# Ledger of designs, part 21: peptides against a protein of PDB entry 7UQJ

Target 1, 160 residues: chain A of PDB entry 7UQJ
Amino acid sequence: PELYQNFNITPPRGVLFHGPPGTGKTLMARALAASCSSDERKITFFMRKGADILSKWVGEAERQLRLLFEEAKKHQPSIIFFDEIDGLAPVRSSKQEQIHASIVSTLLALMDGMDNRGQVIVIGATNRPDAVDPALRRPGRFDREFYFPLPDVKARFKIL

## One batch from the design tools (peptide; made by RFdiffusion4, then SolubleMPNN)

Design b1_p9_4_s3 (from b1_p9_4, 6 letters changed)
Fold by OpenDDE base, seed 2:
Structure b1_p9_4_s3 (fold): chain B 160 residues (1-160), chain C 160 residues (1-160), chain D 160 residues (1-160), chain A 9 residues (1-9)
Amino acid sequence: as target 1 above (160 residues)
Amino acid sequence: as target 1 above (160 residues)
Amino acid sequence: as target 1 above (160 residues)
Amino acid sequence: MVDVETLYH
């Protein structure tokens, strides 16, 4: 709410930052968090890496997501930043269906369960927006997308 | 309008990006421009450096500002990004009054003359918001401010 | 090593980020530091401004550089980011030779003294790569350069 | 001459 009141925006439940690697998605999320933090109103920034949720929280990822959203709700206004969200919520492929599907389903439920009055913003960052489950990109979830362009592809060719 | 329609925000005529150097103000402005650009709707990004307007356009700065705003209006939706705007519109000091005052007055008039239906966003970036003429920070001008913190000194302490 | 393992890059002792102002050099360095920081492996980010090393550390700049590299080595993996490195190590001009030459010589020695197995990355950022002492750009020092283009000069329609 | 940068997708 107030995060977006300062911006005169209706708070999306989720914002997808997408663009090539090194385009500043994480930094933007932090800058937004901090820009919305005043001395009077500190925004709590929760960072998670998508691949880490799967790899470090094997068998507990759903519980950890619930706890994350609970903590974010407790510490409102807050931002949950999922770095490499395509690692957390890959498109449901037939073979990785069960574990990923349950985590994705949990994340969907958590995003759907966020009261529109909640001051929890979810930011997902990815280099591959098409690798993110389309269910996460529906209204009331990651329904706003920000493309982070590479500064010119020429920078990419010299970074190669 | 549409830039902000995607975000459900009332388009401010001007946005002030302020924060320490290297906090990504220019990158943010570009990322916002690009994120609001679709294949169907390209945003035209105009970049000017405040000090360059004064130094390179000596005696023509007012005309160049008018031309800039005209071109931005012609190429809507557009962003005019003033980098180091404190160099273009320093606080009116008693001794630098005439030339700076005329440029500032022209910029004020151009911002006031922007129809609220215009798809021209003006972004001013500065490391010193207090060095920007307060007249530019009034409603209908740079009436929205984004602080670009250094990623928290606490994030510095966690990176320590 | 691991910093660069994630990027499949042979760890340069130094990387020169060069490009016009506002191309996100500092932001990229911070983003790289943050992206290479995991819960298991925090990267320590040391930031210095080239002009500040000369102006604030008058007579102690060499000692402060040594201490910086020692602290960076102590807190591996680490990044030393020199913002505006052209201000620290300007091309050896005949008249500024002694003080600048000693600082440059110390920086050269520190970069040469970094064991290739060290997890200290040095990033120098400049808007003027040609203003950086060529000795710093030799193999084993700032031997990798990343151009931060202005976003496409090609997307610059010079509306003549 | 106005340097117009069109941000292309």
Scores: peptide ipSAE 0.000, ipTM 0.232, DockQ to the pose 0.096; fails the geometry check
Fold by OpenDDE base, seed 3:
Structure b1_p9_4_s3 (fold): chain B 160 residues (1-160), chain C 160 residues (1-160), chain D 160 residues (1-160), chain A 9 residues (1-9)
Amino acid sequence: as target 1 above (160 residues)
Amino acid sequence: as target 1 above (160 residues)
Amino acid sequence: as target 1 above (160 residues)
Amino acid sequence: MVDVETLYH
């Protein structure tokens, strides 16, 4: 009996939706969650804006991230959707903000600490995937990337 | 009582994800599976590369396909994801490889043999949909096609 | 205990899939439904073409819409997929057809009347989102929009 | 070896 390695699709610890603004990244995440939530199994959808986590929770962003992941774990199955994740987890090489480096480190630790048995999917959406720290894009984190392309400008002009 | 054809979404016997490389075909399939798997209802995701089925299982590819479909049926609800399906099921008109013709025929038979009551979704991903045998793209097989477009090069340059 | 707004993904009362023809709008809706339907929880997928509702049900389109929503509610969790919804719900400013205005009004009322507790997702697909009445695109209706872009013409030429 | 990825929760 060849043990097909059930690749337990460890629910992707992270999925990066990247593409230009208005390409439907947020919508796809919500549509996925909505279609998978039934009366008896509500997928809990946690939406956060990357910039809002930083701006609203100055000095508490790390704690808020931890609480978010704990709540997501408590309400499994869950999706954590970070909209504009580049606002949360900028590339470390930007000399400026120690705050961003700490938040990125916290997010890394939270994604690494997710038990393979957890039904928490993290979706990050960005218009600038290259502005997201490569460490977040490594295996076990946002290891899966989906590009949301702009319509060809020609197609957009045919819709106008 | 007009029987609205409850299109029981007979779980699409096959969905063809086609589009250029790096457009997120594999990712979307996994994201769909992940979002639909809950603690009590694990969607089993079977991933195979078309070329790997041919290369690793020289002479046994047909048997391996049968076993794959049997295992997928046993672990319902399930997704069988064939990445690079054009490597598995090339167009028959390519004079060269009898092996490909037999594998295509086996895949056709397996997809046709799936009970409408089964919760097995087959997703094929390809960068070259025209390299996939049209017989696989007929009703009851990969009868549903999703195009994954490249971003407009102009949009890519705006993200750089 | 900061009540993370569990955005209970109130199953989006409506999701608008818009983009050029052949971009996979219908397919994505079906793939979403299929991946979320398990043996014990079959998502019932109701597919209707906007133009078919008008053409097949001349004078009864409103009643058919009501029946469709009632059946979808009875078979929760369900997806109502309106393909070519611009054929069903044209912009009111087109002076011509009183029939369209009434159908749009009925669809608006049906979408507004969906209990937040209902597991009915309405997906509308169109190639011309600007031909869909803006009233349908307001909060609580098709308040979520997903753009399905054409591949860049250059990418299409690389696939040909 | 059939790589069965079970999406386990």
Scores: peptide ipSAE 0.000, ipTM 0.192, DockQ to the pose 0.100; fails the geometry check
Fold by OpenDDE base, seed 5:
Structure b1_p9_4_s3 (fold): chain B 160 residues (1-160), chain C 160 residues (1-160), chain D 160 residues (1-160), chain A 9 residues (1-9)
Amino acid sequence: as target 1 above (160 residues)
Amino acid sequence: as target 1 above (160 residues)
Amino acid sequence: as target 1 above (160 residues)
Amino acid sequence: MVDVETLYH
């Protein structure tokens, strides 16, 4: 919110961080949460992994997502960070596909239900942007994307 | 030391990590400490913040720096990481300037007093390399610098 | 390899990076690959996710692991990075448990089969070190562990 | 596909 208020940009409902693994997507999301947080205005940072949403929350994933968004709204300004959001993508097994499809559908509905006046930002991180459901990448959802390039290796070698 | 011995490079007394905030400088310093540490040869990682050296150690900052370098030498191989080392730079107030100048002078002397055979590396991190006293950036001190680029800034501005 | 050759330390067959999510484990692994690579001696960085080993390689996971280790040996010095290696841990379903147990067993055998003279390092990253099979954490496997602490949030707020 | 991210490619 403050980050976006500062840019006079309509706060995106969601931001997709994509790029090769280990390009600092998760670090950046945490850094953004930290950067937008001040002593006067702490941003609450919520983190979930795509794979954990599927495996740990079997049968309650939708409810846990709802609770996450409610808690984020309650503690606004807040960031919800989904690490490995491509892990919500349907695994090729039909039964898992349907469960995954329901979870993705719930996430879509939760993102659509975010009032733009709410100071909740959703960040998704993925190594595989093309594996993220295109529906998540539509306007009003993860409608902004940021590519994390491989940090120039030449630079790191000079450090060590 | 061993990291630098490996490159057949004279082990720098100090390395300056610089770049915009949230570019992973602190993370990299911790990672280097971790990577250089083994079960057989643990690297001791000492961390201090520039601002803490000034604020917490008022009247004893020089002594605490000496103790830090002694402990680092005692526990070699070791890394001393100064996060936000630009926080040692004189704040525009004359009285603080003199105290800061004394602390910086002490750090200079401690870095100069490091025997190159000692397995102590000093890492400074800053968002403001130009705010770091040029004396700290001379040969035998922070004589190696590494820039941590903003992960593609153009992409951050589209997010934010 | 070079990192470890330089420490005169028997190169560990594996290093476990563990700590809370988004503490930069993946970033560190890439940074190490980049730091150990030079213009004269490029380190080849191989990356796999624990979950991808299970889901994408169903029926060929063991073969793909073997190919990965062969490629890593062929392109030495090399790093094999397993992100979310706890994702190889048995999912509580018996059928998946057996498949997972076979994959873990294959990884154990591959790590055991690494000649210490080979310039191949295996890095595993996890948020849940206790969910990593204890067999993977034995000497000659992931016998070195590094904890990535949550960067002190108070520290981040002053930087940005 | 072994995503061999060669540092230069």
Scores: peptide ipSAE 0.000, ipTM 0.199, DockQ to the pose 0.064

Design b1_p9_4_s3 (from b1_p9_4, 6 letters changed)
Fold by OpenDDE base, seed 4:
Parts: C-alpha cells; sequence; structure tokens
Structure b1_p9_4_s3 (fold): chain B 160 residues (1-160), chain C 160 residues (1-160), chain D 160 residues (1-160), chain A 9 residues (1-9)
C-alpha cells in the first residue's frame, strides 16, 4: 500500500504465477504470504482453488467470488490466492461457455472494482497461463506475471 | 512443503525480488505474505531492511540476524523479508570489507542452516541484484529470483 | 498488442530472462514462443545468440541487428530471442569499449524505434543480468525481467 | 522490537 501510494502506482491488483506443474507456484504463494504478516500488521490470506470454485459452487460460483472479495476487503490487508486459476477462468472452450464466461466476468468485475487504495492483492497460480482468459491478464487485473521455470528436464528426470 | 518433499526438491529457502525502485518489490512481498495465511495457518512475517541491520546494529548485526532467524523459526510457518538486501550483503567493496564479509557470512550460514523441513522462507528485495553477494544467490539461499519490471514509463508518468 | 494500446502502455518491447545457466531460460523462451503460436496466429521466432552476433559479424553486427529487427517486423507477429544477451551488450568494460558501445547503441535504437503497434517482442536471456548494459534494462527496452532460479543445488548435484 | 507480521487466513 504505502509504496504504491508513495509512487502513485496502482498496486498490482493481481499477480499471476505461472509455470509447469511442480515448479513451486503454490509454495511460493504460500511462502510469500507467510512473509508479509508482522506483529503489527496481520495480513489475511484467502486461498481458493479455481476448479473448486467452479465445481463446488455450481450456480453460486459468482456469489462465492463476491463473498471472497468482500471478506478479503473486510479483512484487509489481505491476499486472495487462486490456485489453478485456469480452472476458474478458462479460455472460452465450447460446452460450458456461458457459465465460465459469467464467472470470468464476475472475477474481472471484482478485480476492476477493487479500490486502488484497497490493501487486497490477488494472486493467481496456473500451470497454463494460456488457459487463463486474456481479459484477466490486462492491467489492473493480473497485470504482473511470474514464471516458474521447470527445473531443467534433466533435473526433473533424475527426481522421477 | 509437500510438493517439495514429493519431488525431493529443497524448498527455496530464499527468494530474491529485484527490479528498479518503485516496481513494487516490497509491496509484492507484503502482498504475497498476506496471501499465505489461512484461518488455519497463520504465517509470521519478519521484515528487516538490509541497510538498517548494518547501520543500527554495528557490531551486533550478526547477532540480530541470528535472533531474527531464531524468532522466525520459533514462529514458523514464517517469512523473513529483507528489504534492500543489497544493503546487507554488498558485493565485496574495499573499505568495509571485514564487517560486510562477516555479516554476509552469517546470513549465508543462517540460510544454509535452515532445515529444509522448516517452514521459514526468506525473501530479499533489492533494486540492485548485482550488488548482492553472489554467494547469497546460490541454491539453498536466494535460489529463486523474481524481477519486478518498471511499470511502463507512460503508465508511470500518468501516475506522477 | 491491443492491451498495451488500450492502456497507452508501451507493450514491453523486451523481456529479460535471467538466472544461472541451465535454469531453463532458453527453454522457456522457446516454450513461450510455442505457446503463442496458435493454428490461427503463427508467430515467427527469431533466435540469435548475443556472443555469436559479436563474434561472427565483427564489423557487421550492427547491420545484422538491423536486419534481424527488420525481418522480425516483416514477419510479425514475431519474437526476437537473444540467448546470452550479455554477450551482445556487455556492460562497458575498458578494452573493446567502442565496438560494444556501438552494438549496444544500435540495439537500444532498434528497441526504441520499434513502433508500439508492432507485434515484435524481444526476449533476452542472460546468466548475468549484471553484465547487461543498464541502458537496455530501461522502460521501452528490456523493461520486464524474469528470473530463472537454479534448481536447488542438491537437485543439480544429483544431475552432475 | 522484532517487526513480526502475522498472517491470518
Amino acid sequence: as target 1 above (160 residues)
Amino acid sequence: as target 1 above (160 residues)
Amino acid sequence: as target 1 above (160 residues)
Amino acid sequence: MVDVETLYH
């Protein structure tokens, strides 16, 4: 907050962690979340899995997103972490188009509606940034992206 | 933890955030820290400024680092955030070589001594990754780095 | 393209991938290039090694850079990937100052001269971001950087 | 004083 206020920089509303599975996106999100809460400044972390929001809350996913953002705002400074956000905001694929489009639209609106003075940060993690709706990757949304490289393939094969 | 255990990957003990001033490293560290604390899992965040450790604790900087790491371990899961870590571990420049070398050595030892099972993550932020001792950037230390790009000049000029 | 136009944000002309050798920078650049080429939108990928441009084209390096950028522009949407870009634009070291300064200046001019409407992205990979001329790391050039962490030393030592 | 920030979910 202060840093962004001091620089008049819109705090990134969203940060996208992306990279192949097992590259530590979820761990990094968890790690970073751990690092921000001082005795003086407790940060509230909200974790949701994108696929879980879609699957568990069929017909209520939008409401659950709204509630999540409201709760995060209520408990600011806060972070909303979406694990597997590609599961929440898939690029328009054919059969479930309307539901996905609606949920994505809701998430977009929620991210757009965050007051820049709000101390709510959204982190999305995905193994497939290409499966994340490009609309989410626009400025004021997930406008920062961090790639998590595969450990070198040779490194990975030695771990199997 | 689990992911790194499953892959026999040492969880990154340290993550280096680097980029020009005002790119939101400190904010991102704060943001990520906020994102990791669930209702079930409170994460403790410890913030220190590298230059402050050097300047305020002349002769005790090593002890203060040890205490910081001990406290972080005691309050795990935890994150230690070093803002301006280049101020703590400058690349060996001539005049204050011994003191800087000692503090760097202590930080190295502390990072090396963190049990991989420990839920302590260290985040260093710097505007000058080049000014950070390369020894800190080795695996098991700040073995992950994240660049924070300048917001586009046009975007930045609209904010000034 | 559109996103950056809509926000009056200069699309990052350049992205710097940096990290220790073998951390997958080149692989990631290739992967990103591959992920961006859909059946509908073929992206043209141009790969050059920085050291090769310097060594193979002594006296023509500037011309080769110009040709590369022209070709990339002709075949847009396109990506220019510089592997080991620190070899192309070394930080001003004393002895070969003039040639390096000229090549860097040409690259700067080419990056600055890219029309913001152009669908040409430049990716530089380096193991030594510190060896990259700071002028290249300014906004409108390599204004985004991605760090590629070492796979943990323990994971790496098992591979040697 | 140790600047301890506590994260809550």
Scores: peptide ipSAE 0.000, ipTM 0.182, DockQ to the pose 0.048; fails the geometry check

Design b1_p9_4_s4 (from b1_p9_4, 6 letters changed)
Fold by OpenDDE base, seed 4:
Structure b1_p9_4_s4 (fold): chain B 160 residues (1-160), chain C 160 residues (1-160), chain D 160 residues (1-160), chain A 9 residues (1-9)
Amino acid sequence: as target 1 above (160 residues)
Amino acid sequence: as target 1 above (160 residues)
Amino acid sequence: as target 1 above (160 residues)
Amino acid sequence: MVVTEVLYH
């Protein structure tokens, strides 16, 4: 949040980190949270896994998402990091699709309801950007996408 | 690559990366793979997710693990990275426990069967080291464990 | 350790991690230290900040650097990690330039004096590789540089 | 994290 504030960069409502697994998306999100945290202004980092939103919050996922956003808003500046946000995408089972659609719809509404002046940044990470509902990738939601390339096979060979 | 060469450290048959999610375990594994690769000597990096071993390879997981290790051996030097290796741990369903036990037993046998001279390193990453079968954590298997602390909120302010 | 051994890669006396802040340079350095540590062979990780070398060791920075390298040599295998090594670069004040030049000269001499067979690796991290004295970036010193890209420069300007 | 090595030779 502070990193954004210092740059007069309007915090994206959402940032999608996409790229192959192990490209450091989660690490970057945490690193961003840490880098944006100062001694004077700590960023609260909320992490949820897409799969956990579905599996742990069965029947209350929407409520838990609302609570998460409220808590994030209360603890501004904050980052909400959804790891494996593609895990919120419907798995091919029809009954799960409806549940997933509701959860995604709730997430959409929560992202839309975030005042642009809020110091809450949502970061979604996925290995499968195409599995992320296109509605999440619209302006005012995950309107910024960052490809995390695999460390180019060429480039990192010399590092480690 | 060079960090390890100088240390005359016998390649662990397995390295367990453990620590909270988003501590860069997968990134480190990839970084290690990349680092150990040179233009002259590329490390082949095999990545599997623990959950994928269970879900995608239903009924063939043991065979796929064997093939993976054979392929890794064929493409030496190589790293086999198991992300979320705790996902190979039995989910509390009894029928799944037997399947998981078989898969774990196969992995154990494959790790035991790795010639200590082999240029195959196995890296397991977990957020839950206690969910990793203790048999995997024995000498000759994942005999090296690396804790990836969350960069302590204090520490990350210093890192980033 | 062994990943490097198999590759016959001569350990760099120094490795420069460069890239924007929050790219996980320090995390990588720590993770490298952890990964290179075994139960049988722990890597001693020494961390210093470039700014701390200047500020905390005013008038004794050269001595403290010497002691650090001696201690690292005594506790081989070891990693000396200089975070924000660009902080050793002269800030534009003339009096500071002479002090910085002396410190950098000492670091150069220490890196040059490291026996290529020594199990001491020096990692410098910077967000400003151009602020790192070119003399440090020569063969036998920080002769390997590793760019830690932010998620695309375009991306971080938008995220941060 | 994509790490690009720049070898300065």
Scores: peptide ipSAE 0.009, ipTM 0.292, DockQ to the pose 0.058; fails the geometry check
Fold by OpenDDE base, seed 1:
Order: sequence, then structure tokens, then C-alpha cells
Structure b1_p9_4_s4 (fold): chain B 160 residues (1-160), chain C 160 residues (1-160), chain D 160 residues (1-160), chain A 9 residues (1-9)
Amino acid sequence: as target 1 above (160 residues)
Amino acid sequence: as target 1 above (160 residues)
Amino acid sequence: as target 1 above (160 residues)
Amino acid sequence: MVVTEVLYH
């Protein structure tokens, strides 16, 4: 939060965390949510997993996404964290492609429909940034991307 | 590994990281692997996902586990990280139960067969510790468990 | 960064990460640096270790700190990460106390001298928050502190 | 690819 103020950066609606598995994407999202809470200002953290959106919400995924964004708006300031957002990518079946296209379309519309003044931030995490629909990575959506590198060997020498 | 050596702690054969999604289990495993590497002593980090062991290695999962442990032994000091180790749990079909039982049995045997002097550490991560087969949580296997709590609200105020 | 704007939080000049070794302090600092970079806005991450400031820069530590802050200002937006900032604390000798007092005084002056509009954030990490000079923990310096708890003792007994 | 330039001075 404070870092963005200092940097005169207009807060994006969406932030994409990408990098190899276990580079701390989900932890960082939680830590950000944690770090932004005060006794006076509790941040509500919503978490969903891309695979769960496709599998658990078969036929209702769009409605559940709408409800999620409504609930996030109701409980603002809030963070919506989508873990494994690449799990929204189509699996091999044409029927799954249609379901995917519909879910992604709904997510796009929900992200586009967020009031810029709304205290709702969307964080997507992926291990496969190339498997995230490019439409989600456009301005006004996940327009900020953060690479979580493997802690490089050179970075090791400084931490230890 | 190096932390354990530095602290005169006999490294456990298996360590279970458990806690809510996005509490940094996978990150910590990587950070441990990173922190234990020196210029003189590079740690090899192997990563597998429980769901991938069941789905991608259909019919060869046992062999792939054996090869993984052999490769880890060959490249010691090493860490084998199993992300979502609860994903080894049987799904609803009797056929999947048999496959699971065989894979878990193989993993048990591999963990039991690790030389205590071997510089191979196994880290399992799960969001559902109760979905991990209790046999994996016995002494000589994942006998050490670390809970990754949600970063508490009070801890939040300190990072931001 | 953006989260801080959304939350109307005045960005601190300094953030103290504290907690036991291996709780992810340094990793979080790097992840924050990574998370604040965009294709349009690269964040420069500077890292120093408290012990290195005392040992490697004997007689020039103050000058090196000044140069570090100047370089961070020149390459803003930037993060200065001091790992093991408690390593600036005096060891048992009066001579080290004087050196420490001088280095800490210089760091205090540099932190106090940061323009509130400057896009330079200082993150200190320590395993010994009580060994950090209280003067560094005052408003306008490391005025925000984040505890990286060990996963609770019961949780530790499981991983280690 | 957001490259964090870690300047090691």
C-alpha cells in the first residue's frame, strides 16, 4: 500500500503474480492483505483457485464470480486473490473451452466493471503466465505483472 | 539441510508443511533450499505435485517416485518437495483407491529406505493435513510437521 | 505500492521485518521489490547485510551508507534492504560501540533526510528486534514493524 | 518480465 503511494502509481484493478511454483505468490498476496490491515482498517481477503472455479462451480462459475466481486465490494477494502488463475485455461474438450470462454468473459467484465475508486484489488497468481488468457493481461485488468523469480544463486549469497 | 547441520540437528527424513493455501509452504521449501546452498555446497531442489503424480504418471507413478528418490540421492545434498501431497489421496473410485494405495505404499517404502546419513530431505506441503495418509506422518517419514498459519492481523500491522 | 495508495496509508520511510531466522523476511523484501516493478516502472533493489556494513566497510561504513542512499535516490523508485540490521549492533567492545553509534547515527540521519516524496523505501530485517537500536524504530525511520512469526512451536515441531 | 535489478554494490 504505502509503496504505491510513494511511487505515485495509480493502483491497478488487477495484479498478476507469476513465476515458478513455490516462489511465494500466494504468500505475498496474503502478506499484502495482512500488511494493509490496521486495527482501524481491516482488509478482507477473498481467495479462489482457478481449478476450483472450473470444477466445483460447474454451471454456476459465472454466478459465483459475480457474487465474489459483489461480496468483495461490500466488504471493501478487499483483495480478491485468484490462485492458479491459469487453471481457468481450457482443458482439452470443446465443452470445457466454452465454459472457460464464458468464465473468462465474466471475469473480464467484472474487472472492467470495477470502479477505479473501489477499494477492491484483484491479484491473480500463476505458474504459467503464458497460459493466462491475454485478454486478462490488458490495461484495466491484470495490467501489472510481478515476476516471482526463483531465489537466484546470487540472491542467496545476500540472504544467508 | 544446512540449517540443520549448522544447528547440530539431525535432519528429519520428512517434513510436513501444512496450513491454509498461500501461507508460504512452497516458498519456505524453496527458501530453505536456497538458504542451504552455498558456493561450496549447492542443494538440489526437486519439486513434484501430488496431483501430477496421480494424473501425469498414470501407471508409472511408482517408478517415477523411485527415479525421483534415486536422482535426489545422486545429487545430494537435495530436497524433494512434494507440493499438495494431499493430492495423492484417493479420489472416489475403487480403481483410484488402489492406485493411491500403491503410490502411497511406494512413497512410504522410499522414505523408510532413506539412509539417515543421506543428505536428502523430503518436504511435503498440504493445505489439508487431515487428507494426508496417517502412515506418511509416522516416525521416520513426515515425522516433523510445520503449520503455516495465516499471517495474523497483528503481524499485518508490522509489515506495512 | 498501489495497495498503500488505495488504503490512504502514508508510506513509511522504513519498515522493520523481524522474526526468527528463516521466517521469510528477506524473501518478503525481495518479493515486495519484485511486486512493485512493472514493465513501465522498474524498482531497483539494493541489499546490504548489517554484519557486512561493520566488517567489510571498516572505517568507510558511513560513507558506504551515504553512497547507498544516494544511489538508491538516483535509481528511484528503489528499495534498500538491510538484512540482519541487528548486525549493526555493537559487539562487546567499546571500540565497536563507537563504530556502531557512528554507523547508526549515519543511518538515522540518512533516514531522517529522505524526502517523504522520495521513492526510496528502507526495509530492515532482523532476527533480534531487541538488538535493533530503539532510535531506528522511531517515527520517520523504521516506524513500521512486521513480525514474521515462526510457525508456532507446535507447527515447528512438525517441519524440523 | 519484471526484472528486479538487484544492484549489488
Scores: peptide ipSAE 0.000, ipTM 0.361, DockQ to the pose 0.054; fails the geometry check
Fold by OpenDDE base, seed 3:
Structure b1_p9_4_s4 (fold): chain B 160 residues (1-160), chain C 160 residues (1-160), chain D 160 residues (1-160), chain A 9 residues (1-9)
Amino acid sequence: as target 1 above (160 residues)
Amino acid sequence: as target 1 above (160 residues)
Amino acid sequence: as target 1 above (160 residues)
Amino acid sequence: MVVTEVLYH
């Protein structure tokens, strides 16, 4: 409560990190987890890749998502970080993959089922926010978005 | 010549970034490209994922690698960054995928074919250096290795 | 000489990286060290945390700073990176801590004592540039400042 | 003191 209360911000159920590859989205998520951890309150950091959930857990992806959210709830306060979430939750209009639609539906339900009092934050990282299903970007899900710009090459010239 | 000559470094043909996920390997590669770029000498940064080359370019992966190296040579000085290189170049002892063996063979040949005077650096990033074919880690290929440790969690607690 | 001359940049005696926690300040400092290192010229990277210098070296912080700068000079070209430098160098107007004032005074003297030809760069990282003693931000010390933006500052307030 | 000698070759 206090960490989010001190910033006067309703803890987002979900945060979308978007921007070009290698802008530090994953590093920022780990960083947030580290910074929000304390000696008294260690934040548990869960990391998954969207493409890994599809490729490694063919037919079990929904179950693995459920287990992940249960484990995150058990180990609260926690952060669930989905790297490459565009691989996990493609836009529904891509006619092909019923499997993706079911995984997206499960993720939607899991995010909707998080109590506002829950100390579970979900962070999705993508290089293509337009490739993420708009249903995930609605209020109560990934309702906050952060753009990670390319490190301005000019900025390093100024440092050196 | 001058960029590496100015640093008195034999330009490594290849550099392997290894360490836990989200330690900033990709961000470091971009940061190196940015720092070595100038207003007069922009380093062209090419980014590919190992898994994307296998999945998106089935049957064309070898051709795509050749085109990538030709384009990098055309736009020198350049950096080719392979994210998740363990996905592109798995250890040969995994009996299964002849396709992977051919892609590894092509990558080996392309790295061996780079002239020592070339302004093309190849950076591979992996979470599992043991999953990368040892042939890629030989002198004249990914002959330099950099470990990316987990950001010390204690570090960020003190910054907030 | 040549590394900084080749970039047409007067080697800064000190560079201040500022911005919200986890924006990659530490990663950038390591990346700079990496990019400036060569086969022939390995840059030695020294890392310290401001709060660690205060907490671990109570009564010896000044001596540890002197030893650090001597070691950096001995291993030039070198980078000294102070993470959380606001913990090491608080604004003097905070009436309480004579210990901080003495450490700041020592750091000022060490930075002023660096010859312009010295291949020692000092990088300070802070989340609060206003919490850093303005004396450190004067010409010939941390005379270059780089802001590391969060993706939407409003949003980190909203996440934390 | 983790002097990471980052041997950039």
Scores: peptide ipSAE 0.000, ipTM 0.367, DockQ to the pose 0.098; fails the geometry check

Design b1_p9_4_s4 (from b1_p9_4, 6 letters changed)
Fold by OpenDDE base, seed 5:
Structure b1_p9_4_s4 (fold): chain B 160 residues (1-160), chain C 160 residues (1-160), chain D 160 residues (1-160), chain A 9 residues (1-9)
Amino acid sequence: as target 1 above (160 residues)
Amino acid sequence: as target 1 above (160 residues)
Amino acid sequence: as target 1 above (160 residues)
Amino acid sequence: MVVTEVLYH
């Protein structure tokens, strides 16, 4: 409530930032985390890359995701930021597809199990919104999407 | 010259943006690109990820880098943005190390060969400046470095 | 110089960020402030709203502006960010017009008097660039403008 | 401007 009272944002269960690379998705997530905390109320910001979840957590990715969500709940108000969340989508290789599918399934379950999220926000960032599993985009998960356009060339002009 | 006349930036041979992930490195590169182009003078922005140079261009990475620099010169004023440029640093695997070393060598040669760069800027972004090959950080390459801090609490305080 | 040596940007006397509300003007100003500061060189960021300058500083707005610029000079490298700077433009009411005109006149004088600005940047943000006094947009004041487009209507629609 | 301490754990 209160983290979102500051923004008057109905707490999204999850927020998907999508747009071309380098449109400020990660910066916006950090700036939001920054804007929501005061000297009296520090927000804990957890950041993970989709590719790191696959590569660094081989065999423990599901456990590390669970730990991440538990830590986020313990340190609320908190933001979990998944950069390159499309990196959790199956790369078209069969064995990697199964591992990816399991990790995505765990993330889905963690997002669903956060019904009483209190003061935990989940932000996903991707350059490829269509590569994000449609199940992640359902109500109660990443149910709000924010497009980060390329700063249009026309926008650049008024910048000179 | 002129792209930098607008900013009165001495054209860096290259600019390294470094700092924790999500500090706005890519956004700043795009915003700088945006700010430099007018309706009369559109800046061409070329973006590549370090990991994509390694993975998508296997066997042609050097050729694709050469093509990228030639296209950037053809479409000047231009910005070449390498996101995750530390991804060109050898992952500590022998066969990948040789390929990475060759790609880095090609990038170094391309950066050195752009003495008459005209209106081409090269921006590298990394979360791990110490993982960027020191040869890329020499004068005439990425000779200017910009630290993107975490929006430090203390930085925000003086922003009140 | 050095804040701009880091960017090799000739210190704009002022930078105007303009575009529809919620286009990231304030975020970009904060990100720029963040990006310019290192662990060794902290940038002091001063933020004021145009409406707050009028409402909170009734009768002392000119003095508070002077103090702000003096503090910014004392704490250089520094950024002064005026959010909603169009709020300093006269609302078409006679008595408010005179007060607004005096405040704008003071801001103009402060921007002109910063000839040796050293390491002070002034950023103005507005949703209404045409409501910003043309005198503020002259060379040596807000002489660089940056347009923040609406994320294209298609981008907003996926945000719902 | 509210100072936010974002703790990365």
Scores: peptide ipSAE 0.000, ipTM 0.357, DockQ to the pose 0.090; fails the geometry check

